Peptides against a protein of PDB entry 2L9B. Designs and how they scored, part 33

Target 1, 91 residues: chain A of PDB entry 2L9B
Amino acid sequence: ANFLSQKFPELPSGIDVNINMTTPAMMISSELAKKPKEVQLKFLQKFQEWTRAHPEDAVSLLELCPQLSFVTAELLLTNGICKVDDLIPLA
Target 2, 91 residues: chain A of PDB entry 2L9B as posed
Amino acid sequence: ANFLSQKFPELPSGIDVNINMTTPAMMISSELAKKPKEVQLKFLQKFQEWTRAHPEDAASLLELCPQLSFVTAELLLTNGICKVDDLIPLA

## One batch from the design tools (peptide; aimed at target 1 Q67 L68)

Design b1_p29_2_s1 (made by RFdiffusion4, then SolubleMPNN; from b1_p29_2, 10 letters changed)
Fold by OpenDDE base, seed 5:
Structure b1_p29_2_s1 (fold): chain B 91 residues (1-91), chain A 29 residues (1-29)
Amino acid sequence: as target 1 above (91 residues)
Amino acid sequence: SEKLEWLSKHGVDFDALEAFLDKVIEKEE
């Protein structure tokens, strides 16, 4: 294991995506929609607060865990906090 | 772009992400 793996052990896996039937954006939106809005917003709040407190680790984590990047992006978009153009550089 | 390609192959499990984030937050406190 490397330093980053030690810092963030047991990174979560995802689920298979059928690209013939869906896009990554649709998949993410669908997965988020399985949870109540309150749960989604709580997730966003927790991650935002952690990111503010640990900006360097947050950058590393977002690179190691792309799921987290795009889930966060989706939550920001769906709540009108950001627009698509604001997040293009992060993709 | 590379991340999007990665996601298309690996997908998202929100419950797993939530649990993972909680562990990360707990570890840093």
Scores: peptide ipSAE 0.429, ipTM 0.821, DockQ to the pose 0.713
OpenDDE base, seeds 1, 2, 3, 4: peptide ipSAE 0.365, 0.369, 0.397, 0.362; ipTM 0.781, 0.796, 0.795, 0.778; seed 1 fails the geometry check

Design b1_p29_2_s2 (made by RFdiffusion4, then SolubleMPNN; from b1_p29_2, 11 letters changed)
Fold by OpenDDE base, seed 1:
Structure b1_p29_2_s2 (fold): chain B 91 residues (1-91), chain A 29 residues (1-29)
Amino acid sequence: as target 1 above (91 residues)
Amino acid sequence: SEKLEWLAKHGADFDALYEFLEKVIEREK
């Protein structure tokens, strides 16, 4: 157990991905698409607010949970907040 | 890459992440 796992002990494991049938990015997109826009936006808003208030913890969380970075990027793109070019430096 | 390997084993679970984030936000207040 490291510092990051101690900081976020309830971090979920996620869903297994069969890379012979799909990609992690496709799986993430599919899971997000199961939720209505309002739910997606609420999640994004809450995470953005928390990130602004706790930037150091946010960086740590994103390192521990890489799929959250993809979730954030996907939500920004699908909701028209950012364009692909805006995210190139983050890829 | 290591990141892709991690993602292949741990695709996004939106409901779990959502609930987890709510708890984290509440804790950090």
Scores: peptide ipSAE 0.338, ipTM 0.748, DockQ to the pose 0.779
OpenDDE base, seeds 2, 3, 4, 5: peptide ipSAE 0.324, 0.200, 0.108, 0.282; ipTM 0.732, 0.668, 0.554, 0.727

Design b1_p29_2_s3 (made by RFdiffusion4, then SolubleMPNN; from b1_p29_2, 13 letters changed)
Fold by OpenDDE base, seed 2:
Structure b1_p29_2_s3 (fold): chain B 91 residues (1-91), chain A 29 residues (1-29)
Amino acid sequence: as target 1 above (91 residues)
Amino acid sequence: SSLLEELLRRGADFDALYEFLEKQIKREE
C-alpha cells in the first residue's frame, strides 16, 4: 500500500456501480436518506470536528476517498446547511 | 466534473465508509 493507504488501512475500497442503472451520486444520496436525520447531522458534526482537529489527515482522506466529498456535500445540501451555489467553487 | 468522474472510477460504499469514519472519530474521543 502507498503512504496514504497506510495512513488509513481500514478505509474501504468502495463498490462497483452499475452506471447503466444508477450513479455513484444516486447511490450515496439513497443510502444517506435511509439514515435518520439526527444520525446524519451527528455524523456531519463529528466529521467536521475531526476535520478541524486533523486538517492534513482530512485532506488525505478526501483524496483517497472522494466519495466522502460527495457525502459531505449531500449532507450539507439535504439538511439545508448550505446551497449548491456555496459548493460550486469547491467542485 | 472531476469529482464525478472519480466517483465513477472508484465506486461507492457508504455503509462501509460510514462505519470507518465513526471508528476514526470515536478514537479521538
Scores: peptide ipSAE 0.399, ipTM 0.792, DockQ to the pose 0.556
OpenDDE base, seeds 1, 3, 4, 5: peptide ipSAE 0.323, 0.278, 0.157, 0.321; ipTM 0.771, 0.737, 0.627, 0.742; seed 4 fails the geometry check

Design b1_p29_2_s4 (made by RFdiffusion4, then SolubleMPNN; from b1_p29_2, 15 letters changed)
Fold by OpenDDE base, seed 4:
Order: sequence, then C-alpha cells, then structure tokens
Structure b1_p29_2_s4 (fold): chain B 91 residues (1-91), chain A 29 residues (1-29)
Amino acid sequence: as target 1 above (91 residues)
Amino acid sequence: SSLLQHLLKHGVDFDALEAFLEKKIKEDE
C-alpha cells in the first residue's frame, strides 16, 4: 500500500483488457459512448469543478488513475468541446 | 500522448468510477 492508494481507498480497479481484441483506450471510449450525452457532460462538468476546487487531490487521483486523463480528453473531444489539435501540447 | 498511452494498462469500469467521483464531489457540497 502506498500513499496515493491510501488517499483514495475506495477508488475502483481498472478492467482487464484483452489486448488481442481491443485496447484500453478503445474500451474506455466505448464505455463512455454508451452513456447519454447529458450524462457525459454532467460528469465532465462536475469533475472539472472538483478539480478546480481541489487541484492537489485531483493531481493525486490522476496519478493513481491515469485513465481519467483519457476519459476527460475523450469527453471533451466527442462532445465537440475540444479539438484534437488542442490536446496535442498536453499529450 | 505517448506517455498517456503507456500508462493505459487497463480499461475502466465507468459506472463504478462515476459513482466514486460523484461521492467525492458530494462530500464537498
């Protein structure tokens, strides 16, 4: 057990990916796409607000679960809020 | 994105993650 894991003990584990069938990114994108746009946007908005209010905790969370960075990027892209070129400098 | 891709070892149980984050957010409201 490390400090980050202890900070967010209830953080759910990721899902095993069969690399012969898909990639983690594809799986995340697929799961997100199953949600209504309203749900996607609401999640994105609330997460961003929480991040602004608790930047250090947000950094810790993203270090522990880097998939969330992809989630955020994917939600921004698929909902037309951001373009791929806008994210390139951050990648 | 190469670093991010390298870190992506697993997918996400989105429903569980959503519930987790919503709980964290509500704790501050």
Scores: peptide ipSAE 0.271, ipTM 0.741, DockQ to the pose 0.543
OpenDDE base, seeds 1, 2, 3, 5: peptide ipSAE 0.176, 0.160, 0.074, 0.201; ipTM 0.669, 0.650, 0.584, 0.689

Design b1_p29_3 (made by RFdiffusion4)
Pose (drawn by RFdiffusion4):
Structure b1_p29_3 (pose): chain A 91 residues (1-91), chain P 29 residues (1-29)
Amino acid sequence: as target 2 above (91 residues)
Amino acid sequence: TLEKIEEFFEEGKGPDFDSLWDFFEKVFE
């Protein structure tokens, strides 16, 4: 993964989830949604600028690392910026 | 993308948002 070793070498793997009692998706929501609204908005706007400045980088990272792909989608959902039905056009 | 998400879920992983946040604070600099 030369693209990552060059640009994104310190990408987090994610937390370990015991999916015998908790689903990843539910944890994903409670994870981002338990945060104060300012955080999701701060991340998404800052990230929006970064992805505008670096569309290839940002898109390719989302291509390989799904936690960001859906982290962004869940943050869009919790703020009401986008709905699930708005994400299926992305899917 | 959905297949990668599914694989990520099957691996028993969740979003390490704080670490991802710190990662992007470095990237944004």

Design b1_p29_3_s1 (made by RFdiffusion4, then SolubleMPNN; from b1_p29_3, 9 letters changed)
Fold by OpenDDE base, seed 1:
Structure b1_p29_3_s1 (fold): chain B 91 residues (1-91), chain A 29 residues (1-29)
Amino acid sequence: as target 1 above (91 residues)
Amino acid sequence: LLEKIKEFFEQGKGPDFDALLAFFEKLLK
């Protein structure tokens, strides 16, 4: 266990993936597409609310789980909250 | 970011959306 794992002991481990059959972008897109828009927006709301209240911990979480950054970016794009050019520096 | 995501993904785990949502809801309590 490292510092980041100790800080977020209940962080989900994720789902099993065969990396020979898909890419990270494909997997993230497909998982998000399984959820209705209201659930996607709820996720963004909760994450935004928490990151605003705990900015230092949010940085640590995103370092521990880089997939979360892509999930958030994808949700922001698909729901029209930001544009591709806004995210280029983060890629 | 993309390289870090690739490295994490290559560990054989993808995002668990429902679990992540529950995780954040608990963090906010």
Scores: peptide ipSAE 0.230, ipTM 0.692, DockQ to the pose 0.753
OpenDDE base, seeds 2, 3, 4, 5: peptide ipSAE 0.184, 0.196, 0.181, 0.190; ipTM 0.652, 0.668, 0.648, 0.656

Design b1_p29_3_s2 (made by RFdiffusion4, then SolubleMPNN; from b1_p29_3, 11 letters changed)
Fold by OpenDDE base, seed 4:
Structure b1_p29_3_s2 (fold): chain B 91 residues (1-91), chain A 29 residues (1-29)
Amino acid sequence: as target 1 above (91 residues)
Amino acid sequence: LLKKIAEFFAKGKGPDFDALLAFFEKQLA
């Protein structure tokens, strides 16, 4: 098992992306947009709560799964919670 | 951050939104 699986044994493996058909960013944005707003906000809520409860694990997870940062940023932007300028310094 | 994201994307792996949500919910339960 890789380090990610060892650190987070119950973390889902994710989905395969065919980069020849679409960019991962486009796919993620599209899939997120298909989720009801309530579900999108629920994700943000649960991730936020988990981050507060497990700050060291949250740092590790975001380091190992940078796509999760993209997901979070996309959800924050599309739901009008923050602006692009708010995220630029973090990129 | 963007560089790291790009590097991960290049591996052809994307997040499973529903599974991630379930993961966080289970962790918090």
Scores: peptide ipSAE 0.459, ipTM 0.828, DockQ to the pose 0.728
OpenDDE base, seeds 1, 2, 3, 5: peptide ipSAE 0.447, 0.450, 0.444, 0.446; ipTM 0.820, 0.825, 0.819, 0.821

Design b1_p29_3_s3 (made by RFdiffusion4, then SolubleMPNN; from b1_p29_3, 12 letters changed)
Fold by OpenDDE base, seed 4:
Structure b1_p29_3_s3 (fold): chain B 91 residues (1-91), chain A 29 residues (1-29)
Amino acid sequence: as target 1 above (91 residues)
Amino acid sequence: LLAKIAEFFAQGKGPDFDALLAFFDKQLA
């Protein structure tokens, strides 16, 4: 049990990764690429909707799970919703 | 951001996309 689990009891723990064989960027890109475009867009829609409904919790979640910021950025880029230059100010 | 991601990744866990989607679906229900 940790603060993350206490704050978001229903949040999944994630998948096991061999850190010796991949990088975070590679792993995230690979996992996302396995999903159909429709599923990727659904994730963005649901995450966006949840963020609008729970802005304070969204901030907390992104602080505790910074990989979600990368996931979101990757989805926006790969689906042509934004360009790399659009994300630079957020880096 | 990348440093934080790397630090989290070093714990041996990556994002579970399907589970995350289910999580948001449940939260919005």
Scores: peptide ipSAE 0.377, ipTM 0.775, DockQ to the pose 0.700
OpenDDE base, seeds 1, 2, 3, 5: peptide ipSAE 0.368, 0.369, 0.377, 0.376; ipTM 0.770, 0.771, 0.776, 0.775

Design b1_p29_3_s4 (made by RFdiffusion4, then SolubleMPNN; from b1_p29_3, 10 letters changed)
Fold by OpenDDE base, seed 3:
Structure b1_p29_3_s4 (fold): chain B 91 residues (1-91), chain A 29 residues (1-29)
Amino acid sequence: as target 1 above (91 residues)
Amino acid sequence: LLEKIAEFFAQGKGPDFDKLYEFFEKLLK
């Protein structure tokens, strides 16, 4: 098994994406929008709590799964918690 | 960061929100 599987054995594999038909931003926005606001915010809260409790593991996870950074950014933006200007330094 | 995201998505995989939610729920228990 690779490092990802060893460190996070229960991490989901994800879903297939046709990269010729959609962009990462479009795909992430679409998937998140399928969930109610309260579910989106709860996910963000759980991720935040886990990150605070396990900062080193969080860094490793975000390095291996950079799409999670985009997911987090999208959730912050669409729910009005953050503005685009606040995220520019992180892009 | 955006380049890394693009490279990851080029593999044909994207986030499964339902499974990710369950993943973090279990991690915190």
Scores: peptide ipSAE 0.354, ipTM 0.824, DockQ to the pose 0.723
OpenDDE base, seeds 1, 2, 4, 5: peptide ipSAE 0.348, 0.347, 0.350, 0.278; ipTM 0.821, 0.821, 0.823, 0.793

Design b1_p29_4 (made by RFdiffusion4)
Pose (drawn by RFdiffusion4):
Structure b1_p29_4 (pose): chain A 91 residues (1-91), chain P 29 residues (1-29)
Amino acid sequence: as target 2 above (91 residues)
Amino acid sequence: EEEELKEDLLTLLEQASSGFEKALEFFFP
């Protein structure tokens, strides 16, 4: 993964989830949604600028690392910026 | 501002649609 070793070498793997009692998706929502609204908005706007400045980098990262793809979607959902039906066009 | 943010992020995720599909499969297997 030369693209990552060059640009994104310190990508986090994610937390370990016991999916025998808790689903990843529910954790993903409670994870981002338990955060104050300012955080999702701060992340998304800052990230929006970064991805506009680096469309290839940002898209390719989302291509390989799904946590961010859905992290962004869930933050869009919790703020009401986008809905699930708005994400299926992306899917 | 919210509409612009939505459009930009949706355009970004569209460019990485296969990655978004992988994320759906990962979170909703």

Design b1_p29_4_s1 (made by RFdiffusion4, then SolubleMPNN; from b1_p29_4, 14 letters changed)
Fold by OpenDDE base, seed 5:
Structure b1_p29_4_s1 (fold): chain B 91 residues (1-91), chain A 29 residues (1-29)
Amino acid sequence: as target 1 above (91 residues)
Amino acid sequence: MNEELKKTLLELLSRASKGVKKAFELYYP
């Protein structure tokens, strides 16, 4: 068993995305945009709660799944929770 | 508004620097 399977037993299989400069980001942003803003915010809140309860696992998750780092940053920006200046030092 | 949410998740991103940098270079090589 691996980390993701242990912590997220109901995690569905993903699909591969052709990696280029814009397409993966566009696809992720498009999928996120299909969810209402209240659902996006609720997701962030649940992720916050889980992060507080499992801080080291949360770090491992984002490092093992860079896509989640992108998603988190994207949702923070698009929902007006943070600004670009908040993210620049993290790059 | 949502200051605690901001604080928690930005701190998480800061700590997960490997993932953030990898995500960045995937989209902005």
Scores: peptide ipSAE 0.587, ipTM 0.898, DockQ to the pose 0.709
OpenDDE base, seeds 1, 2, 3, 4: peptide ipSAE 0.581, 0.534, 0.560, 0.537; ipTM 0.898, 0.856, 0.865, 0.861

Design b1_p29_4_s3 (made by RFdiffusion4, then SolubleMPNN; from b1_p29_4, 14 letters changed)
Fold by OpenDDE base, seed 4:
Structure b1_p29_4_s3 (fold): chain B 91 residues (1-91), chain A 29 residues (1-29)
Amino acid sequence: as target 1 above (91 residues)
Amino acid sequence: MDEELKKTLLELLKKASKGVQKALQLYYP
């Protein structure tokens, strides 16, 4: 946790998992869905820009925080930017 | 724009494949 914050100081704080959700995936999906589509797209765009500027750090971030891989995939899917078939080879 | 997002972020996910696999393990146990 401290390492992550030191490496990625702009990373926002986490949130407690809602124990009423049946899976972590559902919890994350629910939280993402609370954001307007414009906010979701803006996140993807900013993440894209940051990834382009810092590709190795972006990889490290997703490896250290695998939930962000889920977030990225989920947002790509739910916003119609990619299809399930695009993600299958990544599993 | 969508195609650029798709390309960049799918490539990122590919490079971070361990993270993708870990994500699946953690969030779809």
Scores: peptide ipSAE 0.560, ipTM 0.884, DockQ to the pose 0.780
OpenDDE base, seeds 1, 2, 3, 5: peptide ipSAE 0.559, 0.558, 0.560, 0.557; ipTM 0.875, 0.884, 0.865, 0.883

Design b1_p29_4_s4 (made by RFdiffusion4, then SolubleMPNN; from b1_p29_4, 12 letters changed)
Fold by OpenDDE base, seed 2:
Structure b1_p29_4_s4 (fold): chain B 91 residues (1-91), chain A 29 residues (1-29)
Amino acid sequence: as target 1 above (91 residues)
Amino acid sequence: MDEELKKTLLELLKKASKGVKKALELFYP
C-alpha cells in the first residue's frame, strides 16, 4: 500500500479537474472560496495540530500531494495569516 | 492563533519545499 492509503484509508478518490474552462489554480481557489471562512480556519487549525503530531508525515503528504501545498498557501494568504513575502522564499 | 498557524504551516511549507515547487509547476507551468 502507498503512503496515502496507509495514512488516509478513508480518503475518497480524487476527481479530475477539467481545465477546459478554467486553470487548475483558479479551480482550486474557487472551490476553497465556497467554504465558509470558519470552515477554512478550522481546516488550518486541524492541519496544524496534525502537523505537530506527525511532522514527517505532513512533509511527505505535501510532497506527494503538491496541490495541498497550494491549498495551504492559498488559505494562509486569503485569510490574512501570512503575506506574499512569506511565501516567496519557499518557491 | 494566527501567529501559531503562520509559524507552523510556513515551517511545514519550508520543509516541504519540493512540494511547493512541484505545485508551482502544476498550477503555473
Scores: peptide ipSAE 0.546, ipTM 0.891, DockQ to the pose 0.803
OpenDDE base, seeds 1, 3, 4, 5: peptide ipSAE 0.545, 0.542, 0.545, 0.542; ipTM 0.891, 0.889, 0.891, 0.889

Design b1_p29_5 (made by RFdiffusion4)
Pose (drawn by RFdiffusion4):
Structure b1_p29_5 (pose): chain A 91 residues (1-91), chain P 29 residues (1-29)
Amino acid sequence: as target 2 above (91 residues)
Amino acid sequence: DLETLKEDLLATLSAAGPNAAAALADYIS
């Protein structure tokens, strides 16, 4: 993964989830949604600028690392910026 | 501002390609 070792070498793997009692998706929501609204908005706007400045980088990262793909989507959902039906066009 | 943010992020996610699209499909499922 030369693309990552060059640009994104310190990508987090994610937390370990016991999916015998808790689903990843539910944890994903409670994870981002338990955060104050300012955080999702701060992340998304800062990230929006970063991805506009670096469309290839940002898209390719989302291509390989799904946590961010759905992290962004869940943050869009919790703020009401985008709905699930708006994400299926992305899917 | 929220519509612009939405469009830009959705465009970024759309440009992410088939793996990201599949990850979203799984997530939405």

Design b1_p29_5_s1 (made by RFdiffusion4, then SolubleMPNN; from b1_p29_5, 14 letters changed)
Fold by OpenDDE base, seed 4:
Structure b1_p29_5_s1 (fold): chain B 91 residues (1-91), chain A 29 residues (1-29)
Amino acid sequence: as target 1 above (91 residues)
Amino acid sequence: MDEELKKGLLETLRAAGPGAAEALRKFLE
């Protein structure tokens, strides 16, 4: 019934995160960091494919949940896919 | 594949606007 449920019906259920941006982003990143790098890469690949197929929804998701931009940046950096200099112009 | 990921996701981050920019600033702190 809400925006997330309507636009992203395949999202798993989760808890409400009504705290600052940094804490939930770091929590997500830390959980992903526990996975093997190949799993992290597959996650990024699937996310990238989805953003390519649904660019408007991808932007809406990141606008609503900027924590995911934090997580995406961290995964890109820690997996050597981008450099800090690639992120600075976007900040 | 890495370049494809890089290009695509950076473009999405750019398009996500001020909220994404703020998130990135906080990440880079």
Scores: peptide ipSAE 0.631, ipTM 0.934, DockQ to the pose 0.680
OpenDDE base, seeds 1, 2, 3, 5: peptide ipSAE 0.625, 0.626, 0.624, 0.624; ipTM 0.933, 0.934, 0.933, 0.933

Design b1_p29_5_s2 (made by RFdiffusion4, then SolubleMPNN; from b1_p29_5, 13 letters changed)
Fold by OpenDDE base, seed 3:
Structure b1_p29_5_s2 (fold): chain B 91 residues (1-91), chain A 29 residues (1-29)
Amino acid sequence: as target 1 above (91 residues)
Amino acid sequence: MDKELKEGLLETLRRAGPGAARALAEFLS
């Protein structure tokens, strides 16, 4: 529960939202969708690079914040990085 | 880079547990 504060001490303060699966994910996705495709791709690339360098931390992050899996999947799909068939086995 | 990006993130999603799986199921619904 305190993973984010420990691993990312320089994270800025956020806004409290209902901790459910859909609402936070949709909010994040909506904000990212407003950015150019190039920015979205760079975001994914940086995230992937971090996951490669810190695989256990990445898993812990997604375990703590499963909403981010929703966001990641949507970004992968909408940017043509993966297909629906790639996501089905993970659900 | 697309392949690396794809495979890396999909693997992370796979390992993220039941909460992630539920999130993905909801996304795909």
Scores: peptide ipSAE 0.606, ipTM 0.927, DockQ to the pose 0.672
OpenDDE base, seeds 1, 2, 4, 5: peptide ipSAE 0.602, 0.602, 0.605, 0.604; ipTM 0.926, 0.926, 0.927, 0.926; seed 1 fails the geometry check

Design b1_p29_5_s3 (made by RFdiffusion4, then SolubleMPNN; from b1_p29_5, 13 letters changed)
Fold by OpenDDE base, seed 1:
Structure b1_p29_5_s3 (fold): chain B 91 residues (1-91), chain A 29 residues (1-29)
Amino acid sequence: as target 1 above (91 residues)
Amino acid sequence: MNEELKETLLETLKRAGPKAAEALRKFLS
């Protein structure tokens, strides 16, 4: 197990943390967008639940894997959960 | 729409630092 596996044992299903910080995030970025919206929403809900339980770890995850910020923003917009105006101040 | 989901994740994005912000700019470009 690498650093991510050790630090983030409760990551939502679909996130592979066994290889490195780059390849799994890039893989998620490309593959989650191909899934049905129901699957994407379920992933976001599980990620949200984990984030509420582990807020500092969630921040660390996004710091280490900024590709996941890209993924999260894309999923939030495409599923109608937030608007572009919600993301502009964060960019 | 789940407001709790939105606010939780946006707050995390806000706190994730400069590389995360760069990723967001790339997405919005």
Scores: peptide ipSAE 0.640, ipTM 0.932, DockQ to the pose 0.580
OpenDDE base, seeds 2, 3, 4, 5: peptide ipSAE 0.636, 0.637, 0.635, 0.631; ipTM 0.931, 0.932, 0.933, 0.932

Design b1_p29_5_s4 (made by RFdiffusion4, then SolubleMPNN; from b1_p29_5, 12 letters changed)
Fold by OpenDDE base, seed 2:
Formats: structure tokens, C-alpha cells, sequence
Structure b1_p29_5_s4 (fold): chain B 91 residues (1-91), chain A 29 residues (1-29)
């Protein structure tokens, strides 16, 4: 098993832990962009739940796959969960 | 929307370091 498989045994739905560190983020970005907002929101909710349970792993995931930060920000904003002002200080 | 959902993810984004920050800058551009 690669690093992702060992470190992240329970990733949010849509992330394949058996591939390299970068491709999963790219795949999620592409697939989620094609989904209805309701599906995107469900993904965010599941991701949030996983993050609450495994905060250190969630940080590591975003460090290794910064594309997921892009995806997360996009989903948060487009689903009305956060505002641009919430993201500016993080950039 | 759910404040816990928002804050949890924003804190994670904040903690994720320079790669995350760069991704956010790209998104905001």
C-alpha cells in the first residue's frame, strides 16, 4: 500500500486511496464539478464529519493534496456555506 | 448554512500550510 492508503484508510467518498497523492485531488475536483449542488453538499458534510474525527489526517491530506483546498473552497462558496471574506485571510 | 461545517473546514484549510494557501489564492483569482 502507498502512503495514502496507509495514512488514510477512510477517505471521503470519491477519493481513491490506492493511487498517487496528486491524482485523487484532481479526480475529485473534476467529478464534483459535474454534480448537482445537493451532491456537492453531501460530499462536504461527509468530508467535515471525517475531518472532525481525524483532524490531523485531514490537515495532512490537504498538505499532500492542495488541490483539495481549491475544491473545498469552491464547494463552500458555491453552496453558500462560507463567504469570500472567510477565505481571504487563509490565502 | 451549518456553522460547524463551515468552521471545521476553514480551520483545516488554515492549518494546511502554504500549499493550501496557494490553492486558495488561485481559487480567489
Amino acid sequence: as target 1 above (91 residues)
Amino acid sequence: MDEELKETLLETLKAAGPGAAEALRKFLS
Scores: peptide ipSAE 0.644, ipTM 0.932, DockQ to the pose 0.572
OpenDDE base, seeds 1, 3, 4, 5: peptide ipSAE 0.640, 0.638, 0.636, 0.633; ipTM 0.933, 0.930, 0.931, 0.931

Design b1_p29_6 (made by RFdiffusion4)
Pose (drawn by RFdiffusion4):
Structure b1_p29_6 (pose): chain A 91 residues (1-91), chain P 29 residues (1-29)
Amino acid sequence: as target 2 above (91 residues)
Amino acid sequence: SEDEEIGEEFYEILKETEIAESFIGDFIS
């Protein structure tokens, strides 16, 4: 993964989830949604600038690392910026 | 390098927002 070792070498793997009692998706929501609204908005706007400045980098990272792809989608959902039906066009 | 600067910008965003802690990793089954 030369693209990552060059640009994104310190990518987090994610937390370990016991999916015998908790689903990843529910954790994903409670994880981003338990945060104050300012955080999702701060992340998404800052990230929006970063991805505009670096469309290839940002898209390719989302291509390989799904946590961010859905992290962005869940943040869009919790703020009401986008809905699930708005994400299926992306899917 | 230019590539490293791009990555640092991203990782600073993750750090400032602590969104990186929200990544779902491996599953325990």

Design b1_p29_6_s1 (made by RFdiffusion4, then SolubleMPNN; from b1_p29_6, 13 letters changed)
Fold by OpenDDE base, seed 4:
Structure b1_p29_6_s1 (fold): chain B 91 residues (1-91), chain A 29 residues (1-29)
Amino acid sequence: as target 1 above (91 residues)
Amino acid sequence: SEAQEIGRQFFEILDETGIHETFVGRAIV
């Protein structure tokens, strides 16, 4: 489908919502939770590697698709990789 | 664990690339 789905097929398709809204956020969280843990972790690995290799493009992508930041944070939190308190000081 | 190591490396990359403001700000605000 779109660039995100093509580059990161581990992500649900059609995610293009305002991450600042409760309902869209709940929708994203719900869709992510439907993916197997292994798929969720695979996305994190791929996004990590791609970000390291293409930091400029990563910034542009996060600006273009702000929901991706929410997605990544959600996956980190729900998989017990980090806590909310780990993210807040970095803002 | 594997998952936590992935996360650790991710945050390390955020620091290296300087994208943490874009990422974290949008992730939690």
Scores: peptide ipSAE 0.236, ipTM 0.796, DockQ to the pose 0.064
OpenDDE base, seeds 1, 2, 3, 5: peptide ipSAE 0.044, 0.024, 0.028, 0.022; ipTM 0.552, 0.514, 0.517, 0.545

Design b1_p29_6_s2 (made by RFdiffusion4, then SolubleMPNN; from b1_p29_6, 11 letters changed)
Fold by OpenDDE base, seed 3:
Structure b1_p29_6_s2 (fold): chain B 91 residues (1-91), chain A 29 residues (1-29)
Amino acid sequence: as target 1 above (91 residues)
Amino acid sequence: SEAQAIGEEFFAILDETGIHESFIGRAIR
């Protein structure tokens, strides 16, 4: 199977997004905002550590899950770790 | 594994938002 199926078998089923009402980005941002800062920072730390140890897998994951790139950027910005200008080269 | 733990955290977010799996692999516009 593909990378996602191998590494992350429990994909969420979810529902179709009505783009006339909202966007995936808006939904993600809303849910992230509900998470305690402690949880947000813990996620970032774990992801950072894993990325350092598994750079090839990290690239694959981010390519297959662009939502995760958005999650990461959003968390970095909202927690004041990065400024918008810091992320422009990556956009 | 560590990768699985990160993925589970990520997918928990997706599950809570209700984003359909069909959006995986597509850029957010």
Scores: peptide ipSAE 0.120, ipTM 0.636, DockQ to the pose 0.186
OpenDDE base, seeds 1, 2, 4, 5: peptide ipSAE 0.059, 0.058, 0.083, 0.080; ipTM 0.595, 0.575, 0.592, 0.599

